Peptides against a protein of PDB entry 4AID. Designs and how they scored, part 108

Target 1, 242 residues: chain A of PDB entry 4AID
Amino acid sequence: FDIKRKTIEWGGKTLVLETGRIARQADGAVLATMGETVVLATAVFAKSQKPGQDFFPLTVNYQEKTFAAGKIPGGFFKREGRPSEKETLVSRLIDRPIRPLFVKGFKNEVQVVVTVLQHDLENDPDILGMVAASAALCLSGAPFMGPIGAARVGWVDGAYVLNPTLDEMKESKMDLVVAGTADAVMMVESEIQELSEEIVLGGVNFAHQQMQAVIDAIIDLAEHAAKEPFAFEPEDTDAIKA

## One batch from the design tools (peptide; made by RFdiffusion4, then SolubleMPNN)

Design b2_p18_8_s1 (from b2_p18_8, 8 letters changed)
Fold by OpenDDE base, seed 1:
Structure b2_p18_8_s1 (fold): chain B 242 residues (1-242), chain A 18 residues (1-18)
Amino acid sequence: as target 1 above (242 residues)
Amino acid sequence: SMQERMEEIRRKAVERRR
């Protein structure tokens, strides 16, 4: 097995990104670990466009599998087949920042699947899922102009906290999820309790600064493990205006 | 730019298969 691994310290926790062991049939596959929370991201893309395809067919699916039910709180009560509210929300959190980063005119089907394999009850798999999905896309050869990083920011005891634990989040006045590239913030989602706009904007900037280490880790992994890029030339939209 | 870094990664990925 040609296993590639990147390990970094991030927010006082070890982040591990691994490829080459699982889901080898995917275009990209990343096993990501933070604490004892574990996610598998897979990226698959069609090598041709469907006839008459007029939009970019990106599907993102975040899921908790039944085999992980003993490792994920509340997994025992989930009916098979319908996404939970959390699974639907996290699928959107992953979709929002990655969708605009595909090369314009690319209309081949892309499927990103993030599966929670283990939950430690401290580290939420949503941020880890965003990071893993970004890494899987960068490894895939798809015309994706990532990576994205992601971070959660809390406000605890009058300070920003990077990726607060579920227990620290009970004391947090902010649940701020940010995703971005090295150069730009792409997505913000926030729940706030009586905080100023200045504190929230400072949290976005803090998140964007802290995610650079993750972006660099994904790039380092991709430099060693990325597949051959899919040959895609955007149709010259300028030639249709003649 | 991030684009230039991804183009470089993509170039290196082709070189590793040769």
Scores: peptide ipSAE 0.071, ipTM 0.716, DockQ to the pose 0.526
Fold by OpenDDE base, seed 3:
Structure b2_p18_8_s1 (fold): chain B 242 residues (1-242), chain A 18 residues (1-18)
Amino acid sequence: as target 1 above (242 residues)
Amino acid sequence: SMQERMEEIRRKAVERRR
């Protein structure tokens, strides 16, 4: 087994990104761990475009499987077959920042699946799922211009907190999820309680600064474990306008 | 740029297979 692992300290927690043990049949696969929360991200892409494909067919599916239900809040009540509201929301949080980063004109089917394998009841698997999905895409060889990083920012006792625990979030006046590249913020989602715009904007900047360590960790992992890039030549769409 | 960095990662990934 050629297992590659990157470990960083991030917000006072150990983040581990691992590839090469699980889901080897995927184009990219990353096992991500923070605390005792564990997610598996897989990326698969078609090697050809379907005839008549007019849009980019990206599907993102975040799942908290029933077999992990004993380690996932509310998991026992999840009926097989329909995503929960949380699973639908997190799937969108992952989709939003990654979708615009594919090379223009790439219309091969792409499937990203994030599966929660374990939840520690402290570290939310959503941020970890975003990071793992980004890493899996960077390893896959797909024409993805990532990585993205992601971070949650809280406001507790008059300070920014990176990736607050579920218990710290009860005392937080802010739930700010940010995703971005090294150079740009791509997505912001926020719930705030009576905070100034200055504090919120400062939170976005804090998140973007703190996610650089994750971006660098994904890059380091990709430098050691990425597949050969898929040979994609965008059709010269400028030649069709002549 | 991030694009140049990803192109470099991609180049290194090809070189490691040779």
Scores: peptide ipSAE 0.053, ipTM 0.709, DockQ to the pose 0.505
Fold by OpenDDE base, seed 5:
Structure b2_p18_8_s1 (fold): chain B 242 residues (1-242), chain A 18 residues (1-18)
Amino acid sequence: as target 1 above (242 residues)
Amino acid sequence: SMQERMEEIRRKAVERRR
């Protein structure tokens, strides 16, 4: 087993990104851990386009139903049942920032699956899932112009809190989820309680600054563990439908 | 709006990577 691991301190917590132990059949696979919350992200992409494919067929599936306290399920992700509202929401939170970062004209099927393996009831697996999905795509060799980082920002006692715990979130006047690249914010989702636009914009900037360490960690992991880039040249004909 | 600003930032980011 060639296991590569990156560990950083992030918001007063240890973030671990690991590849090479699980889901080796995927193009990219990352175990991400923060506290005792553990997610597995897998990225798989088709090596050819389907005949008549006219759109980019990206699917993102986030799932929490396979939770096992203290056990990493070996190799079998039970895709059992209809997605919850949370699973549907988080799947979209992951999809939105990554979709525009694929090379134009790439219409091969891409599947990102994020599975929550463990939950500590403090660290929400959604942010961790976004980070893991980004990392898995960067490792896959797919023509993905990531990484993205992600962060949740709270507003507690008149201060920004990076990735607040579920308990800190009870006192938070803001639930701000931000995803971005090194260069730009790609997505913002926010629930806010009577906060000024200035505070919210400050929260977006805070999130974008704080996620740089994660972006750098994904880059460092990719430099050591990424597959060879998939040879893809966009056909000029896809430029004409603007 | 904040949303329009984020959409503009996002658009510019996508354009720079295409």
Scores: peptide ipSAE 0.020, ipTM 0.582, DockQ to the pose 0.036
Fold by OpenDDE base, seed 4:
Structure b2_p18_8_s1 (fold): chain B 242 residues (1-242), chain A 18 residues (1-18)
Amino acid sequence: as target 1 above (242 residues)
Amino acid sequence: SMQERMEEIRRKAVERRR
């Protein structure tokens, strides 16, 4: 197996990004680990556009599998066929920052699947799933202008906390999820309890700063493991509407 | 730009396969 691995310390935790062991049939595949939480992201894209395709057909599917349910709160009763509320929400959290980063005019089908393989009950797989999806796309050869990073920021005892544990989040006055590129914030989702706008803006800046190490780790992995870029030239007709 | 950086990553990835 040609296994490539990047390991970084991130918020006092070890983040591992691995490719080449599993899901080799995908265009990109990344196994991401933080603590004992483990996710698999896969990216697959069609090599041609469907006839009559008028929109960009990106599908993002975050799923927590039943085999991981023994370590996932509420995981015991996932009915086949419909995502849970959490799975729907996290799928949107991944979709929102990645969708605008595809080359304009690219209308080939893209499918991103994030599967939670293990949960440690401390590290939420959503942030890890966002990071893994970004990495899988960067490895795939798709015309994706990532990577994105992601971070959760808490506010505990009057300080910012990077990727608080599920227990630390009970004491947090902020649940702030940020995703962005190296250069820009692309998405913010927040639940805030009695905090000033200044603290929230500071949290966004803190998140964007802290995700740079993840962006750099994805870049380093992509340098060693990325597929050949898919040759895509946008048709001139889509350039004129800019 | 991030675009130029991704193009460079892509170029380096192609060069390592040759």
Scores: peptide ipSAE 0.037, ipTM 0.690, DockQ to the pose 0.628

Design b2_p18_8_s2 (from b2_p18_8, 9 letters changed)
Fold by OpenDDE base, seed 4:
Structure b2_p18_8_s2 (fold): chain B 242 residues (1-242), chain A 18 residues (1-18)
Amino acid sequence: as target 1 above (242 residues)
Amino acid sequence: SMLKELEEIRRKAVERRR
């Protein structure tokens, strides 16, 4: 097995990004670990466009599988069926920042699947899933203009906290999820309890600064393990509608 | 907000384990 691994310290926790051991049949696959929370992200893309395809067919699926469900808060043995409310919301949270980063005119089917394999009851797999999905796309060779980073920011005892634990979040006056590239914030979602706009804006900036280490870790992993870029030339007709 | 919905799901999930 040609296993590539990047390890960083991130918010006082060890983040590990690994490729080459699991899901080798995918275009990109990343096993991401933070604490004892473990997610597998896979990216698969079609090598041709379907006839008559008029939109970009990106599908993002976040899944809490049965092996993790016994350890996940509120995780139950779900039958194969409709995603839970959590799975639906986290799938959208991952989709939002990545969708605009695909090359314009690319209409090949793309499937991103994030599977929670383990949950430590401290580290939420949503942020880890965003990071893993970004890394898997960067490894895939798809025309994706990533990486994205992601971070959760709390406000606990008058300070910003990077990726607060589930217990720290109970005392937090802010749940702020930010995703972005090295250069730009792509998505902000927030719930705030009686905090000034200044503190919230400071939280967005803090998140964007703290995610740079993750972006750099994904780049370093991709330099050692990415597939050759898929040869894609956008048709001139999609350039004119800008 | 989508986060509020996630927080409420998380909260209810933790409360059911106590």
Scores: peptide ipSAE 0.027, ipTM 0.621, DockQ to the pose 0.015
Fold by OpenDDE base, seed 5:
Structure b2_p18_8_s2 (fold): chain B 242 residues (1-242), chain A 18 residues (1-18)
Amino acid sequence: as target 1 above (242 residues)
Amino acid sequence: SMLKELEEIRRKAVERRR
């Protein structure tokens, strides 16, 4: 197996991005680890557009599978039942920043699946899932203008905290999730307790700065493991108005 | 927001494990 791995230190934790071991049938697949939280992101895209497809058919599914400790299920993603409220919300959280980064006019079906394989109860799978989904798309050859990075920012004892633990979040006056590219913030979601706009804006900037290391790690992984870009020429939408 | 809903879900999940 041609296993490629990128490891970085990020917010005082080791982030590992790995490809080539699991889900090799996907266009892109990344196993991401932070602490003892582990997620698998897969990206699959159709090589043709469906007849009559009028919108971009992107589907993002985040799933928290209760795996028994120590078993990575090697291949049967049984559709667990109806998605939980959490799974639905995190799926949207991942969808929002990636959807606008696809090349305009691309209407092939794209499916991103993020599966939580392990959860340490300290490191949230949502941020890790966003990073893994970005990486899987960058590896896939899909016309995706990523990578995105993502970060959670807390405000604890008068300071910004990158990717606070669940225990640190109890003391946090801010839950700020940011996703972006190297050049732009694509998404902000926030819950804030009596903080100034200056602190919040500073938190967005802090998140965007801190996610650059993740973006660079995804780029480095993609340089070594990405598939050839899918040959897609956007139809000149101006030619249909004549 | 979506985060508030997620926090409430997380809080309830932790409380059920205690």
Scores: peptide ipSAE 0.027, ipTM 0.642, DockQ to the pose 0.015
Fold by OpenDDE base, seed 3:
Structure b2_p18_8_s2 (fold): chain B 242 residues (1-242), chain A 18 residues (1-18)
Amino acid sequence: as target 1 above (242 residues)
Amino acid sequence: SMLKELEEIRRKAVERRR
């Protein structure tokens, strides 16, 4: 097995991105670890467009498997075969920043699956899932203009906290999730308790700055482990309007 | 917001473990 691994220190935690051991049948596959939270992201894309496909068929599926349910909050109450509310929401959080980064005109089916393998009860797998999905797409050869980074920012004891633990989040006056490229913020979701706009905007900037290390780590991993880019030439739809 | 919904899910999940 040709296993490639990137390790960075990120917000006082070790982030590990690994490829080449698991899900090798996917176009891209990344095992991501932060603390003892572990996620597997896989990206698969069709090598052709379906006849008459008029929209980009991206599916993102975040799932917390039942074998991890003993450690995952609420995992025991999952009905087999239906996503929980958490899984649905996190799937949307992952989808939102990645969807606009596919090359315009690409309409091949893309499936991103993020599976929580382990949960430490400190590090929420949502941010890790976003990072892993980004990395898996960058490795896949799909025409994805990533990577994205992602970060959660809290406000605890009058300071920004990168990726606060679930316990630190109880004391946080801010839950701010940001995702973006090196150059642009693609998604902001926030819940704020009595904080100034300046602190919130500073939190977005802090998140975007802190995610650069993740973006760089994904790039470094992709340089060593990415598949050849899928040869996609968008039909020059501007040439047909002449 | 989606975060509020996630926070509420997290809160309820912690409460169920206590």
Scores: peptide ipSAE 0.300, ipTM 0.826, DockQ to the pose 0.015
Fold by OpenDDE base, seed 2:
Structure b2_p18_8_s2 (fold): chain B 242 residues (1-242), chain A 18 residues (1-18)
Amino acid sequence: as target 1 above (242 residues)
Amino acid sequence: SMLKELEEIRRKAVERRR
């Protein structure tokens, strides 16, 4: 096993990104850990386009498995066959910032699967799942113009808090989730209680600054463990503007 | 918002464990 690992301190917690031990049949696979919350992200892409494919067929599936359900808030009652409301929402949260970063004209099937393996009841798997999905795509060789970072920002006792615990979030006047590249914010989702626009904008900037360490960690992991880039030439779309 | 829905899911899950 050629195991590559990157470890950083992030918001007073240890973030670990690991590849090479699990899901080696995927194009990219990352085991991500923060506290005792553990997620597995896998990326798989088709090496050809389907005949008649007219849209980019990206699928993102966030999953909380039944073996983790005893540790996951609300995980106890999954009937077979449909994603929970949480799984649907988190899948969309991961999809939104990554979808626009694929090379224009790429229409091969891409499947990202994020599986929660463990939950510590302090660190939410959603942010960790976004980071892990980004890392798995960067390792895959898919024409993905990442990495993205992600962060949750709270407002507790008149200060910004990076990735607040589930207990700190009870006292937070802000739930702000930001995802972006090194250069750009790609997504903002927010729920705000009686805060100024200045504090909210400051929270977006704080999130984008704090996620740079994660972006750098994914780049460092990819330099040591990424597959060769998939040879893809976009169709010359300049011929339609003449 | 998507976050409001996630917060409500989290809240209900904590209440069911008490």
Scores: peptide ipSAE 0.290, ipTM 0.818, DockQ to the pose 0.015

Design b2_p18_8_s4 (from b2_p18_8, 8 letters changed)
Fold by OpenDDE base, seed 4:
Structure b2_p18_8_s4 (fold): chain B 242 residues (1-242), chain A 18 residues (1-18)
Amino acid sequence: as target 1 above (242 residues)
Amino acid sequence: MMLEELEKIRKKAVEKRK
């Protein structure tokens, strides 16, 4: 097994990104750990476009497996077949920032699957899932212009908190999820309780600053573990519709 | 800078396959 691992300290927690042990059949696969919360992200892409494909067929599926349900808050035996509201929302949180970063004209099928393997009851797997999905895409060789980072920002006791625990979030006046590249914010999702726009904008900036260490960690992992980039040349006809 | 470096790494890797 050629196992490659990057470990960083991030918001007072250890973030581990690992590849090469699990899901070797995927184009990219990353096991991400923060505390005792563990997610597996896999990226798979088709090596050709389907005949008559007119849109980019990206599918993102975040899933909390029943074997992890005993360690997931409100985790009951989910009926096989329909995503929960949480799984649907988190799948969209991952999709939104990654979709615009694929090379224009790339219409090969891409599937990103994020599976929660373990939950520690402190660290939410959604942010970890976003980071893992970004890393898996960077390792895959797909024409993805990432990485993205992601962060949750809370406002607790008059200060910004990076990736607040589920207990700290009960006291937080802000649930701010930010995703971005090194150079730009790509997505903001926010639930705010009686905070000024200045505090919220400061939270977006704080998130974008704090995610740089994650972006750098994904790059370092990719330099050591990425597959050779898929040779893709967009047809000239897709460049003219910009 | 960093996305441009990743794009340069990608371009160099595609060029090595040609």
Scores: peptide ipSAE 0.018, ipTM 0.459, DockQ to the pose 0.227
Fold by OpenDDE base, seed 2:
Structure b2_p18_8_s4 (fold): chain B 242 residues (1-242), chain A 18 residues (1-18)
Amino acid sequence: as target 1 above (242 residues)
Amino acid sequence: MMLEELEKIRKKAVEKRK
């Protein structure tokens, strides 16, 4: 087993990114851990475009499987067949920042699957799932222009808090999820209670600064474990809008 | 503009891997 691991301290918690132990059949696979919350992200892409494919066929599937439900709040036996509201929302949170980062003209099928394996009841798997999906894509060899980082920002006792626990979030006046590259913010989602625009914009900047350590950790993991880049050249048909 | 910066990031990431 060629196991590669990156460990960083992030917001007072240990973030671990691991590859090479599990899901070796995927193009990229990352086991990510923060506290005792554990997710598996896998990225798979087709090596050819389907005939007549007119759009980029990216699918993102975040799932909280029943084997993790012993620690997931509200882990009732949901009948197999439809994503929960949470799983649907988190799948979109992962999709939104990654979709624009694929090379223009790439229309091969891409599937990202994020599976929650363990939940600690403190660290939400959504942020960890975004980070793990970014890492899995960077390892895959797909024409993905990542990494992205992600962060949740709270506002507790007049200060920004990076990735607040589920208990700290009860006292937070802000739930701000940000995703971005090293150079740009790609996505913002926010629920805010009676805060100034200045505090919110400061929260976006705080998130973008704090996610750089995660971006650097994904780059370091990819330097040691990424597959060779898939040979893809876009057809020259779009050279007319420089 | 954004695509050219992304291509520079990819080239830098690939060049750092060589």
Scores: peptide ipSAE 0.017, ipTM 0.474, DockQ to the pose 0.168
Fold by OpenDDE base, seed 5:
Structure b2_p18_8_s4 (fold): chain B 242 residues (1-242), chain A 18 residues (1-18)
Amino acid sequence: as target 1 above (242 residues)
Amino acid sequence: MMLEELEKIRKKAVEKRK
C-alpha cells in the first residue's frame, strides 16, 4: 500500500496524519492521531452535477462510534441511529470553515465523514476531526481551496493553552475553537466566562498562529499523497445576468 | 492557499508517484 504519513509536534503533543492504509475507496481519506485519540476523515465527491442542482450539496457527518479497543475498521461507516447533540454540533463546526473554500459554481455532491475510532479521554476528537477533514479534502482532488487548520484555545492561570486536555478545560475560563486558512480566520466558536475582548482576540490570533504548523503538515502530506485535481471550470455566472 | 497552489501541489504529488 502507498502509505504516506506526516508527523509533527503540536502544542506538546504528537499529531500524525496518515493516508493510504484505510478507506482507499474514498477520494480522500486521512487517519489522524493526537495522543491516543484517533479519527478517520473521508471525502467523497460526485464526478458530475445532478440535473436541476441549484445549491452546493455539501454534507458533513461527524460520528463517535464505540469500537472495541484496538479495532480500526477499514471502510466507510454508515451510522446506525440519529446523531447526538455533540455530533450535530461538531458536524456544523467542521462544515462552517470548509463550505466557503469550495470553488464558486461547484455543485457536485460532496460528502465528508469524520469517524472517531478511539478516544483517550484527554484529547477531544473535534479539533482532530477538523484537521483530518481538511486533509482528506486536500487529498481528494475536489476543487477545495484549503487547507484549513483548527485549534482549541483555553485560558488557564492567566495564559493561553493550545488544545487543552479535558481536565485542563475544567479550569479554563475560555473554550475558543478557531478554524482558518494560512491567510484568514474562517470560523470562531467561543464559550467565554468573564474575559475581556482583548484576551479573546488574542486567543483567536494565538489559535491562528498555532494552526500554521498543521496547515503546513497538510500541505506536505498533499505534496506526497494528493490525487490529480478534478477538472472543473466554473460557469461564468456573470454572463447569465446580461 | 489558492486553488492554483493546491492544484500545483496535487500535480507534483501525482508526478512523484510515477
Scores: peptide ipSAE 0.021, ipTM 0.567, DockQ to the pose 0.800
Fold by OpenDDE base, seed 3:
Formats: C-alpha cells, structure tokens, sequence
Structure b2_p18_8_s4 (fold): chain B 242 residues (1-242), chain A 18 residues (1-18)
C-alpha cells in the first residue's frame, strides 16, 4: 500500500491527512483526523459527460454513520436512508465553497462523500469534513481549482480561538465558519452575539490566515499522491461566437 | 443562517449528554 500522510499542528491540535489505505477505488480518498475525530472523504467523478447534461452535477453527502453513533451526539440508530438535519446542513456547508472552484464547463458527475468514522465529542467533524473533501478532490484528478481550507473561529475571553471545542463553543460569543482558497474567501457563515463588525471581520481574516497551513498541507499531500489531472478542455464556447 | 441551525443542533446535542 502506498500510504501518504501529512501531519501539521493546527490550532494546538494535530491534523492528519492520510491517503492510500482506505477507499482506493475512489478517484480521491482522504482519511482526516483531528483529535480523536476521524472522517473519510471520497471523491468520484465520471470520465464523461452525460448527453444533454445542462448543469454541473455535483453531489456532496456528509454522513454521521451509525457505527460512530455511540460517540456522536444525538446519534440514535438512524435508519440508513434519510439525512439528518445536521448531515443536510453540513453537506451544504461543504458544497458551497467547492462548487465554484470546478473548471467552467465541466459537467461530469462528481460525488463527494464525507463519512464520520469517529467523533471525540470535542472536535466537530464539519470543519474536518470540509478539509478532507478538499483534499480528496485535489487528489482525484478532477478539474478542481482548490484546495480550499476551512476554519471555525470562536471568540472566548476576548480572543479568537481556532476550531473551538464543543465545550469552548458554549462560552464563545462567535461561531464563524470560513472556507477559502489561498487567495480568496469563498464562504462565510457566522452567528455572533454582541460583537463589533471589526471583531467579526478580524475573525474572517484570522480564519483565512489560519487555514493557509491546511491549504499548504493539502498541496503537499497532492504533490505526492494526486492522480494525473483529468484531461478536460472546456469547449471554447467563446471561440464559436467570433 | 445555516450556522444558526447547526448551533441549535449542537446545543441540543450537548443538552442530551447531560
């Protein structure tokens, strides 16, 4: 097995990105760990477009599987079949920043699946799932102009906290989730209690700065483990109008 | 916002651990 691993310290926690052991049948697959929270992201893309495909068929599925349910808050034995509210929301949270980064005109089916394998009850698998999905796409050879990083920022005791624990988040006056590329913020979601706009904007900047280490870690992993880029030339629809 | 709904879910999940 050709196992590639990248490990970084990130917000006082060890982030591990691993590929080559699990889900080798996917185009990209990344096992991501932060604390004792573990997610598997897989990316699969079709090598051809379906006839008459008018839109980009990206599907993102975040799943908190029942085998992890003994450690997942509210993880009752959910009948396999309907996403929970959390799974639906996190799937959209992952989808939003990645969807714009596919090469324009690419309309091959893409499936990203993020599966929570373990939850430590401290580190929310949503941020880790975003990072893992980004990494899996970068490894896949899909025409994805990533990586994205992601970060959660809290405001606890008058300071920014990177990826606050679920317990620290109770005392946080901010829940700020940011995702972006090296150069751009792609998504901001925020809930804020009585904080100035300056603190919030500073939180976005803090998140974007702190995610660079994750972006660099994904790039380093991809340089060593990515598949060859899928040969995709968008039809120059602008050349037909000249 | 989506995050508000996620926070509501987290709060409920923490309350269920007590």
Amino acid sequence: as target 1 above (242 residues)
Amino acid sequence: MMLEELEKIRKKAVEKRK
Scores: peptide ipSAE 0.202, ipTM 0.773, DockQ to the pose 0.015

